# Designs tried in a protein design run: peptides against a protein of PDB entry 5D63. Part 47

Target 1, 292 residues: chain A of PDB entry 5D63
Amino acid sequence: SLRRGIYHIENAGVPSAIDLKDGSSSDGTPIVGWQFTPDTINWHQLWLAEPIPNVADTFTLCNLFSGTYMDLYNGSSEAGTAVNGWQGTAFTTNPHQLWTIKKSSDGTSYKIQNYGSKTFVDLVNGDSSDGAKIAGWTGTWDEGNPHQKWYFNRMSVSSAEAQAAIARNPHIHGTYRGYILDGEYLVLPNATFTQIWKDSGLPGSKWREQIYDCDDFAIAMKAAVGKWGADSWKANGFAIFCGVMLGVNKAGDAAHAYNFTLTKDHADIVFFEPQNGGYLNDIGYDSYMAFY

## One batch from the design tools (peptide; made by RFdiffusion4, then SolubleMPNN)

Design b1_p12_4_s3 (from b1_p12_4, 7 letters changed)
Fold by OpenDDE base, seed 5:
Structure b1_p12_4_s3 (fold): chain B 292 residues (1-292), chain A 12 residues (1-12)
Amino acid sequence: as target 1 above (292 residues)
Amino acid sequence: VSSLPKAGPVLP
């Protein structure tokens, strides 16, 4: 079963992703195939999959950028029916916006079936060009047509997954207490995380004893990420991953406040020093408290 | 632990 989360949805046949054209929030905005850059945000190509309670394997797909939902135009079962962005809600009963998502016959990719029409999201003709038509098309669950097979690249983590990543890190103090603030987190590439740091003004901020020291830097970074999230995305129901830690050194005679994020594979954490923008596997402190 | 002195890295 597909987990709730944010996904980059990539065609199984060609290097094309499901893209909301121009990230527009207008009703009827075409959803198209578009090229993507691995290990980047791919702004218009992120989708929050929200599972529908008591409806097996069925989701809404909210475009993270626009806050609109994947919508089969008029719910038509005709092959070639447009798939568009359209206003909606996460738990809608509108079958035009309900998608049954299950593994394809290859066991790796997924197929995306409209709940009402029973047609499938199709990259028409497997066209890899930017702006290629994505449409509802007749199909079956068992056929191997790559035009209707999609990889769901998970771009987010649940709070439980984040908690697990922290728990396995060797730089956690025995007295550690973690506080989870949200349920699902978009994990940023380091380049994006760094850019937020740069744009926050923190690189130019002066360390001052007590009045603006390590905790201020760390909290300012978290605030900057939070603001970036709010300013960048119209979808709700997720946060941007950026943690704050308090740690103590091995000697037990010094403490520090710093940030952390998750590694690319989401399995581990990496520490971030907001005073200099550095990423470290070992920041020299063991965390006794975190919130994220 | 929360009462321990704070430390900062050497900044460039």
Scores: peptide ipSAE 0.025, ipTM 0.683, DockQ to the pose 0.566
Fold by OpenDDE base, seed 3:
Structure b1_p12_4_s3 (fold): chain B 292 residues (1-292), chain A 12 residues (1-12)
Amino acid sequence: as target 1 above (292 residues)
Amino acid sequence: VSSLPKAGPVLP
């Protein structure tokens, strides 16, 4: 079954993603097909899937940017019914905003069925152009129609997945204690992570013994990412991944504070040095404490 | 990175 998380939802037939037009939070804003750039944030094309308790394979889909929800207009079962952004809540009972999401017959893509109408989210005519209509359309779960098949590219990790990635890393001290601050984390591309670092002013910050040293840099980076998240997204129920670590060197005579994020495949962590903006697989320290 | 100042955190 599909896990709770943030997804980039891509058509199985053409290089088009489910896009909330202009990221607008207005009720009735069209959801359309739009081109995307791999390994970028794709601002208007991220959706938080929230599973509905006691309703199998059924979710709300909240646009991360607008904070509005995918909505089948009037819940109509008519082919060609508009799919729009609309105000809502994560655990709504409104069938216009409830979507049953299960694997298609190809075993890799998903189909998105409206809970009430039983119609499917359809990229009309498989149109790959920007602004192409996405609508409710008649269909079945076993049909191979690529207009109704979607890849759910996971853009987030659960706290448990992050914990597992840390546990696999060879640069963890035997006394390690990790502290989880949130439940679900959007994982940023390094380019975005670096841009936040640049915008924070840290590249111009001067290291000063004790008064502004490694821990200050690392905490300032985490604070910058947190603020960026709050300022960038209207949806709730997730955080932006940015960890802080305290580590000790092999000799046990020096300690350091630094940041870390997850690799593109979310399987590993990569260390980030906030004093110079570098990404490293080995920062020269073994972590004895982290919070993220 | 290894040449950067590292002092600050309490050793375990």
Scores: peptide ipSAE 0.025, ipTM 0.713, DockQ to the pose 0.146
Fold by OpenDDE base, seed 2:
Structure b1_p12_4_s3 (fold): chain B 292 residues (1-292), chain A 12 residues (1-12)
Amino acid sequence: as target 1 above (292 residues)
Amino acid sequence: VSSLPKAGPVLP
């Protein structure tokens, strides 16, 4: 089954993603097909899927940017019914905003069925143009129509997945203790992570013994990412991934504080040195503590 | 481990 998480949802037939037009929070804002750029944030095209307890394979889809929810207009079963952004809550009982999401017949893509109407989210005519209509449309689970098939590209990790990635890293001390701060984390592209670092002022910050040293840099980066998240997204229920580590060198005579993020495939961590903005596979320290 | 010396600056 689909896991809770943040997804970029791409049509299986054409290079178009489910886009909330202009990222607007207004009720009735059209959800449309729109082009996307790989390995970028794609601001209006990220959706938090929240599973509904005790309702199999059923979710709300919250637009990360607007904080509004995917909504089938009036819950109508008519083909061509608009799919819009609309105010809502993660665990709503409103069937207009409940979506059953299951694998399609191809075993890789998903279909998105409105819980109430039993119609499917459809890229009308498979139109690849920006602003193409997305609507509820009649269909079946076994139909191979690519207009109703969607790839769910997961852009986030659970705390457990992050923990597992850390555990696989060879630069973890035997005394390691990790502290998980959140449940789900949007993983940023390095370019975005670096831009946040630049905007934080850290590139111009001076190392000073004790008063502004490695831990201050690392915490400042964590704070900058947190603020960026809060300022950028209206949806709740997730965090932006940026870890802090404390590590000790092999000789056991020096310690360091640094950041880390996840690799593109979310399987591994990469270390980030907030003093210079560098990404490293080996920072020269073994982590005995992390929080993220 | 917290009592260990902190690393100096990464940049000279």
Scores: peptide ipSAE 0.025, ipTM 0.683, DockQ to the pose 0.527
Fold by OpenDDE base, seed 4:
Structure b1_p12_4_s3 (fold): chain B 292 residues (1-292), chain A 12 residues (1-12)
Amino acid sequence: as target 1 above (292 residues)
Amino acid sequence: VSSLPKAGPVLP
């Protein structure tokens, strides 16, 4: 079954993603097909899938940017019914906003069925143009129509997945303790992570003995990412991934504070030095504490 | 928190 998380949802037939037009929070904002750029945020194209308790394979889909929900207009079963953004809640009982999401017959893509109408989210005519209509359309679970098949590319990790990535890293001290602050984390591309770092003012910050040293830089970076998250997204129920680590060198006579994030495939961590904006696979320290 | 010495600046 599909896990709770943030997804970029791409059509199986053409290079088009499910996009909330202009990221608008207005009720009735069209959801459309739109081009995307790999390894970027794709701001209006991220969806938080929240599973409904005790309703098998059924979710709400919250647009991360607008905080509104995927909504089948009037819950109509007519082919061509508009799919829009609309105000809602994560655990709504409104069947216009409840979506059953299961694997298609190809075993890789998903189909998105409205819980009430039993129609499917359809990229009308497989149109790859920006602004192409997405609508409810008749269909079946087993048919091969690519207009109704979608890849769910996971853009977030659970705290457990982050913990597992840390555990695989060779630069973890035997005394390591990790402290988990949130349940689900949007993982940023390095380019975005770096831009937040630049915008924070840290590149111009002066290292000063004890009063503004490694721990201050690392905490300032985490604070900057947290603020960026709060200012950028209207949806709730997730955080932006940015960890803080304390580490000790091999000799045991020096310690350092630094940041870390996840690699693109979410399988590993990479260290980030907030004093210079560098990404490193080995920062020269083994972590004995992290919070993220 | 650790009593180990803090590392110096990464940048000179």
Scores: peptide ipSAE 0.024, ipTM 0.692, DockQ to the pose 0.457

Design b1_p12_4_s4 (from b1_p12_4, 7 letters changed)
Fold by OpenDDE base, seed 1:
Structure b1_p12_4_s4 (fold): chain B 292 residues (1-292), chain A 12 residues (1-12)
Amino acid sequence: as target 1 above (292 residues)
Amino acid sequence: VESLPKAGPVLP
């Protein structure tokens, strides 16, 4: 079963992703196939899948950038019916915006079926060109047509997954207390995380005893990431992952405040030093407190 | 725990 989360949705046949054209929030904006760059944000190509309670394998798909939802035009079952962005809500009852998402016959990709029409999201003709039509099309769950098969690359983690990653890390103090601030987190590539750090002004900030020291740097980084998230995305119901930790060294004679994020595979954490922008597997402290 | 000395600057 597909988990709630943010996904980059890539065609199984050609290197094309589901893209909301120009990231526009206007009703009726075409959803199209578009090229993408691996390990980047791909701004118009991220979708928050929200599971519908008591409706098996059924979701709304909210475009992260526009805050609008994937919508089958008039809910029509005709092959070639447009799929567009349209205003909506996460738990709508509108069948035009409800999508049953399950594994395809190959066991790795998914098919996306409109709940009402029972047609499938189709990259028409498998066209790999930018702006290629995505439409509702007739199909079955068991057929192998790659035009209707999609890889769901998870770009986010739940708070529980983040908690598990922290728990696996060897640099956690026995007195550790974690405080979860949100439910779902977009995990940024390090390049993006670093760019936010640069844009925050922290690289030029002066360390000053007590008045602007390690905790100020760590909190400023978290605030910068939070603001970047709010300024960048119109969708709600998620946060941008950036943790703050307080740690103590092995000798117990020094404490530090620092940041952390998740590794690319989301299985582990990596420490981030906001005073110099460095990523470390071992920052020299064991965390006794975190919030993220 | 926060009563412990905080780390100084990481860079010179």
Scores: peptide ipSAE 0.032, ipTM 0.747, DockQ to the pose 0.516
Fold by OpenDDE base, seed 3:
Structure b1_p12_4_s4 (fold): chain B 292 residues (1-292), chain A 12 residues (1-12)
Amino acid sequence: as target 1 above (292 residues)
Amino acid sequence: VESLPKAGPVLP
């Protein structure tokens, strides 16, 4: 079954993603096919899938940017019915905004069926152009029509997945204690993470003994990422991944505070030095504490 | 990059 998380949803037939036009929060904003750039944020194309309790394989889909929900216009079962952004809530009972999402017959892609109408989210005519119509359309779970097949590229991790990634890292001290702050985390590309670092003013900050040293830099980075998240996205129920660690060196005579994020495949962590903006697989310290 | 001792678990 599809896990709760943030997804970039890409058509199985053409290089087009499900896009909320202009990221607008207005009711009735068209959801359209649009090109995307791999390894970037793709601002209007991220969707939080929230599973509905006690309704198998059924979700709401909240656009991260607008905070509005994928909505089948009037819940109509007619082929060609518009799919739009519309105000809603994560656990709505409105069948216009409830989507059953299951694997297609190919075992890799998903189909997205409206719970009420039983029609499927369709990239009309498989049109790869920007602004191509996405609509409800008749279909079946077993047919191979690529217009109705979607790859769900997961852009987030659960706290448990983050914990597992940390546990796999060789630079964790035997006394390690981790503290989880949130349940689901959007994982940023390094380029975006670096841009937040730059915009924070940290590149121009001066290290000063005790008064503004490693812990201040690491906490300032964490705060900058938190603020960026709050300022960038209207959806709730997730955080932006940015960890803080305290570590001790092999000799046991020095300690350091630093940041970390997840690798692109979400399987590992990479250390980030907020004093210089560097990414490192080995920062020279073993972590005895983290919060994220 | 500068570092300093920080509070933490008692090290052996």
Scores: peptide ipSAE 0.044, ipTM 0.763, DockQ to the pose 0.103
Fold by OpenDDE base, seed 5:
Structure b1_p12_4_s4 (fold): chain B 292 residues (1-292), chain A 12 residues (1-12)
Amino acid sequence: as target 1 above (292 residues)
Amino acid sequence: VESLPKAGPVLP
């Protein structure tokens, strides 16, 4: 079954993603096929899938950028019915905004069925052009039509997944205590993470003994990421991944505060030095405390 | 561990 999380949703037939046009929060904004750039944030193409309790395989899909929800216009079962962004809530009972999402017959892609109409999200004619129509269309769960098959590329991690990534890292001290602050985290590409760091002013910040040293840099980075998240996205129910660690060196005679994020595959952590913007697999310290 | 001296600046 599909897990709660943030997904980039890509057509199985052509290199097109489900895009909320212009990221607009206006009711009735078209959802369209649009090109994407791998390993980038793809701003208007991220969807938070929220599972509906006690309704098997059924979700709302909230556009991360606009905070609006995928909506089948009038809940119509007519082929070609528009799929739009529309105001809603994560646990709505409105069948126009409820989507049953299950594996397709190929076992890799998913199909997205409207709960009420039983029609499927369809990239009309498999059109790979920007702005191509996405509509509700008749179909079946077992047919192989790539117009109605979608890859759900997970762009977030649960707190449990983050915890697991930390736990398997070799640079964790035996006294380690971790504190989880949120439930689901958008994992940023390093380029975006670095840009937030640059925009925070930290590259120009002066290290000063105790008054503005390693812990201040690390906390400032986390604060900058948090603010970036709040300023960038209208959806709720997730955070942006940016951890803070306190670590001790191998000699046991010095400590450091630093950041960390997750690797692209979400399986490991990578350390980030907020004083210079560097990414390291080994920062020279073993973490005895983290919060993220 | 929490009382250990913190590392100095990474950059000059």
Scores: peptide ipSAE 0.033, ipTM 0.757, DockQ to the pose 0.490
Fold by OpenDDE base, seed 2:
Structure b1_p12_4_s4 (fold): chain B 292 residues (1-292), chain A 12 residues (1-12)
Amino acid sequence: as target 1 above (292 residues)
Amino acid sequence: VESLPKAGPVLP
């Protein structure tokens, strides 16, 4: 079953992603096929899938950028019915915005069926051009038509997954206590994470004993990421992953505060030194506390 | 652990 999370949704037949045109929050904004760049944010192409309680395999899909929801126009079952962004809520009862998402017959891709109309999200004619029509179309769960098959590339982690990644890291102190602040986290590419760091002013910040030292740098980075998230996305119900750790060295005579994020595969953490913008697999400290 | 001396600057 598809987990709650943020997804980049890519067509199984052509290199096209589900894109909210211009990232507009206006009701009726077309959802279209659009090219994408791997390992980038792809601003208009991220969707928060929220599972509907007690309705098997059924979700709302909120565009991360606009905060609007994937909507089948008038809930029509006619082939070629427009799929648009429209205002909504995560747990709506509006069948125009409810999508049953299950594995296709190939076992890797998903199909996206409108709950009410029972039609499927279709990249019309498999058109790979930017702005290609995405529409509701008749179909079945078992057919192999790639126009209706979608890869859900997960761009976020749950708090539990983040916790598990931390637990696997060898640089965790025996006294470690972790504090989870949110439920779901968008994981940024390092390039984006670094850009936020640059824009925060931290590269030009002066280390000063106690008054602006390691903890201040680490907290400032987390604050910068939080602000970037708030300023960048209109959707709610997720955070941007940026952790803070306190660690002690092997000798037990020094402590440090630093950041961490997740690796591309979300399986491990990587340490980030906010004083110089460096990524490290070993920062020289074992974490006894983290919050993220 | 919190009482331990904090690390100095990473950059010289």
Scores: peptide ipSAE 0.032, ipTM 0.749, DockQ to the pose 0.517

Design b1_p12_5_s1 (from b1_p12_5, 9 letters changed)
Fold by OpenDDE base, seed 2:
Structure b1_p12_5_s1 (fold): chain B 292 residues (1-292), chain A 12 residues (1-12)
Amino acid sequence: as target 1 above (292 residues)
Amino acid sequence: SRAEELYEKYVK
């Protein structure tokens, strides 16, 4: 079963992703196939999948950038029916915006079936060009047609997954207490994380004893990431991953505050020093407290 | 906690 989360949805046949054209929030904005760049933020191509309670394998798909939802035009079962962005809510009852998402016959990709029409999201003709039509099309769950098969590349982690990643790290103090602030986190590539750091002004900030020291840097970084998230995305129901840790050194005679994020595979954490923008696997401290 | 006390005094 597909988990709640943010996904980059990629066609199984060609290197094309489900894209909300221009990231527009206007009702009726075409959803199209579009090229993407791996390991980057593909701004118009991220979708928050929200599972519908008591409706098996059924979700709404909210475009992260626009805050609008994947919508089958008029809920029509006709092949070639447009799939568009449209205003909605996460737990709508509108079948035009309800999508049953289950594994395809290959066991890796998914098919996306409109709940009402029972047609499938289809990259028409498998067209790999930017702006290629995505439409509802007749199909079956067991059909091998790659036009209707999609990889769901998970771009987020749940709080539980983040917690697990922290727990696996060897630089956690025995007295560690973690405090989870949100439920789902978009995990940024390091390049984006670094850019946020640069834009925050922290590279030019002066360390000053107590008045602006490690905790201030770490909190400022988290605040910067939070603001970046708020300014960048119109969808709700997720946060941007950026943790703050308090740690003590091995000798037990010094403490530090620092940040951390998740590795690309989301399985581990990497420490980030907001005073210099460095990423480290070992920052020289064992964390006794984190919030994220 | 000991760690918290340490942090308050020795944060760098």
Scores: peptide ipSAE 0.037, ipTM 0.677, DockQ to the pose 0.208
Fold by OpenDDE base, seed 3:
Order: sequence, then structure tokens, then C-alpha cells
Structure b1_p12_5_s1 (fold): chain B 292 residues (1-292), chain A 12 residues (1-12)
Amino acid sequence: as target 1 above (292 residues)
Amino acid sequence: SRAEELYEKYVK
């Protein structure tokens, strides 16, 4: 079954993603097919899937940018009914905004069925052009029509997944204690992470003994990422991944504070040195404490 | 812990 998380939702037939037009928060904003760039933040194309308790395989889909929800217009079962962004809540009972999401017959893609109408989210005519209509359309779970099949590319990790990634890393001290601050984390591409670092002013910050040293840099980076998240997204219920670690070197004669994020596949962590913006698989320290 | 003591004294 589909896990709670943030997804980039791509059509199985053409290189088009589910896009909230202009990222607008207005009720009735069209949801459309739109091109995307892999390994980047596709701002209007990220959706938080929140599972509905006690309703099997059923979710709300909140657009990260606008904070509005995927909505089947008037809940109509008519083929061609518009799918729009609309104000809502994560655990709504409004069937216009409830979507049953299960694997298609191909075992890789998903189909998205409106809970009330039983119609499916459809990229009309498989149109790959920017702004192509996405609508509710008649269908069945076992049909092979690629217009109604979607890849759910997970862009976030749960706290448990982050914890597991840390646990498998070889640069963890025997005294390690980790502290989880949030439940779900959007994982940024390195390019975005770096841009936040640049915009924070840290590249121009001067290291000064104790008064502004490694811990100050690491905490400043985490603060910058947190602020970026708050300023960039209207949806709630997730954080932006950026960790802080304290570590000791193998010789036992030096300690350091640094950041870390997750690798592209979310299976491991990569260390980030906020004093120079470098990414490292081995920062030269073993972590005895992290919070993220 | 030893690591924590080290951090307190020898942060670089």
C-alpha cells in the first residue's frame, strides 16, 4: 500500500506530471499535466498523501506549494469532470477530495480513484503538452490505459526511514543518540540544499574561535533550511530534512559540528560541511549525537 | 561520555 509521504506524480505513458496550475491557492484552480525536470524541486507538482484512518488505501492529496487539495469538481462521475485544487483538510470526509490509490495491473504504477464517483484521474488523451487537461474518467482497476496510470515518486522520508539511514552509516560513534524532531521530511536535491546555504550568508561568515565556530555554522544552516521551508510551502504536516551532528574524530583529540542530508535514493546520509558547502561521504568524525 | 567530554573541551 502507498505510504504517507510527499510524491511527484508522473504519468505512466508520457513525461508529464500532475501540476497545480501556477501553484495557485484559489478554489477551482486547474490541475493539469506539465513537464518536469528530474532531480529538481518541481514546485507546483509535489503532493502530500495523507492516509485516511480506517478507510483502506484512501488519501487526501495536498499540494505542497498551495496548501490546497486535489478535488473532483462537484464529485461528478461524468467523464471529463475537472480535477482542481480546492481548500480542504487532511482528514476531510468530503468524497470530492478522497482518493483511493492502489497499484495498477502492471504492478509498478498506481491508479487514482475518486472515493465517491469511482472514476479515475485521467490525463485526457494522454496529452503531453503543458497545461493538458486532467479529469475524472470512467475506468476499472485492471485496465491498462496509461492515461490513468501514474508513477508515485517519493520525495520524502519518514522519521523512521531517516533513522534507519543513519543507523546503517559507518561513521556513527558507539555512544550515538539521535533525536527526531518531525514525522515526515521533504528531501532536497543537493543543488537546492546548496542554494539555501548560499542564500543564508554562511559562505561569507567568518570562523571565530568559540564565538562563531562549527556549532554556530551547523545550527545556522539548519535554521536557514527551516526558514526556507516555512517561506516556500503552504502545506503543513512535514518538515525539510536537514540534520545537525556532533562528532569526534578517530584519534579522539578533536570534535566537530556539521550537517547531514539524505542521498538521492534516501538509503543513506551524506555529510555537509556548512563552513565550505562541501558534501562528503566521510567528514572525518563519528557522530555521537544528531537531531533532525 | 568520552565523546561528549571531548566536544566540550576540544571543538574545532
Scores: peptide ipSAE 0.031, ipTM 0.660, DockQ to the pose 0.207
Fold by OpenDDE base, seed 4:
Structure b1_p12_5_s1 (fold): chain B 292 residues (1-292), chain A 12 residues (1-12)
Amino acid sequence: as target 1 above (292 residues)
Amino acid sequence: SRAEELYEKYVK
């Protein structure tokens, strides 16, 4: 079953992703196929899947950028019915915005069925061009038509998954205490994380004893990421992953504050030094406290 | 904890 999370949804047949055109929040904005760039933030192509309680395998899909929801126009069962962005809520009862998402017959991709109409999200004619129509179309769960098969690439982690990644890292002190601040986290590629760091002004910030030292840098980075998140996305119900750690060195005679994020596969953490923008597998400290 | 004390005393 599909987990709650943020997904990049890619067609199984052609290199096209489900894209909210121009990221517009206007009702009726077309959802279209569009090219994407791996390992980047595909701004208009991220969808928060919120599972509906007591309705098996059924979700709303909120566009992260616009804050609007995937909507089958008028809930029509006619083949070719437009799929658009439309205002909504995460736990709506509107069947136009409820999507049953289950594995396709190939066991890897998913099909997206409108709860009401029972039609499927279809990349019409498998068109790989930018702006290609995505529509509701007749189909079956067992059909192998790649026009209706989608890979759900998870771009976020739950707090539990983040906790697990931290727990298996070798640079955690025996006295470690972690504090979870949110429930679901968009994990940024390093390039984006670095850009936020650059834009924060931290690269030009001067280290000053106590008044602006390691903890200030680390907190400033987290604040910058938080602000970036708030400024970049209209959807709610998620955060941007950026942790703060306090650590002690092996000799036990020095302590440091630093950041961390998750690796691309979300399985591990990588340390980030906000004083120089470096990513390290070993920052030279064992963490006794983190919040993220 | 000792680690917390170290942080307070030995922040670099």
Scores: peptide ipSAE 0.035, ipTM 0.675, DockQ to the pose 0.208
Fold by OpenDDE base, seed 1:
Structure b1_p12_5_s1 (fold): chain B 292 residues (1-292), chain A 12 residues (1-12)
Amino acid sequence: as target 1 above (292 residues)
Amino acid sequence: SRAEELYEKYVK
């Protein structure tokens, strides 16, 4: 039932998220509870959940930053067994790195059960301090212990979800054709998106007729986001959402190239003007082509 | 398409 995607995984009992300590790629790096800041990039706390074919509700969890996987040490069923980052692959058969993730009895949070040991990811003692131990612990699916209940805050969208968001936007031309470039997209907060824009140098770029005009700005922004993604994250199998659109105005006498991203709830798109860094619900053009 | 033609002529 849990969709493939990137998640921020937050404890149901205390304001603590599942954190790979220091974002280290070293085998055996502790996974710990750590505080987080909503609506920001929590760098060490993002996990790509990849569903395992033909194994119901079972995933690998790849830390986005380190590219390593959540791993139950030695696959031990002993309570208190360390949960660490460890090298792996998305479709591994190693039960130490396979996690069955299903709704808890409260219907909102999830429990994370190791496929092999059948123990659950546990924030030990519900400790809210930074660096608190996360371990495998005995439990059952129907227990209400918040130490083993986790909210999965989805930080990404599938290409299908992005497509749907575009489709319901009123500023799409009748001739629209979209081109999907990837399967899953991390959706950035606007603040992060803007910072990438700033760091790209685009704010200081000069518009020049044909040689560096709207399409160049729009493509440069997408390239900047792509580079930011590549430079920031070690995990594979996802992209950073940043679209390019070509649009025509209502009068049919002008065209423009611009960017777009998704709103916080992932249900809608918002247009981004790379020439000035503005976010707009209506950029004054209807898109006849997009790629993202 | 018309839109493509417009893009070629009127991109700003």
Scores: peptide ipSAE 0.037, ipTM 0.685, DockQ to the pose 0.207

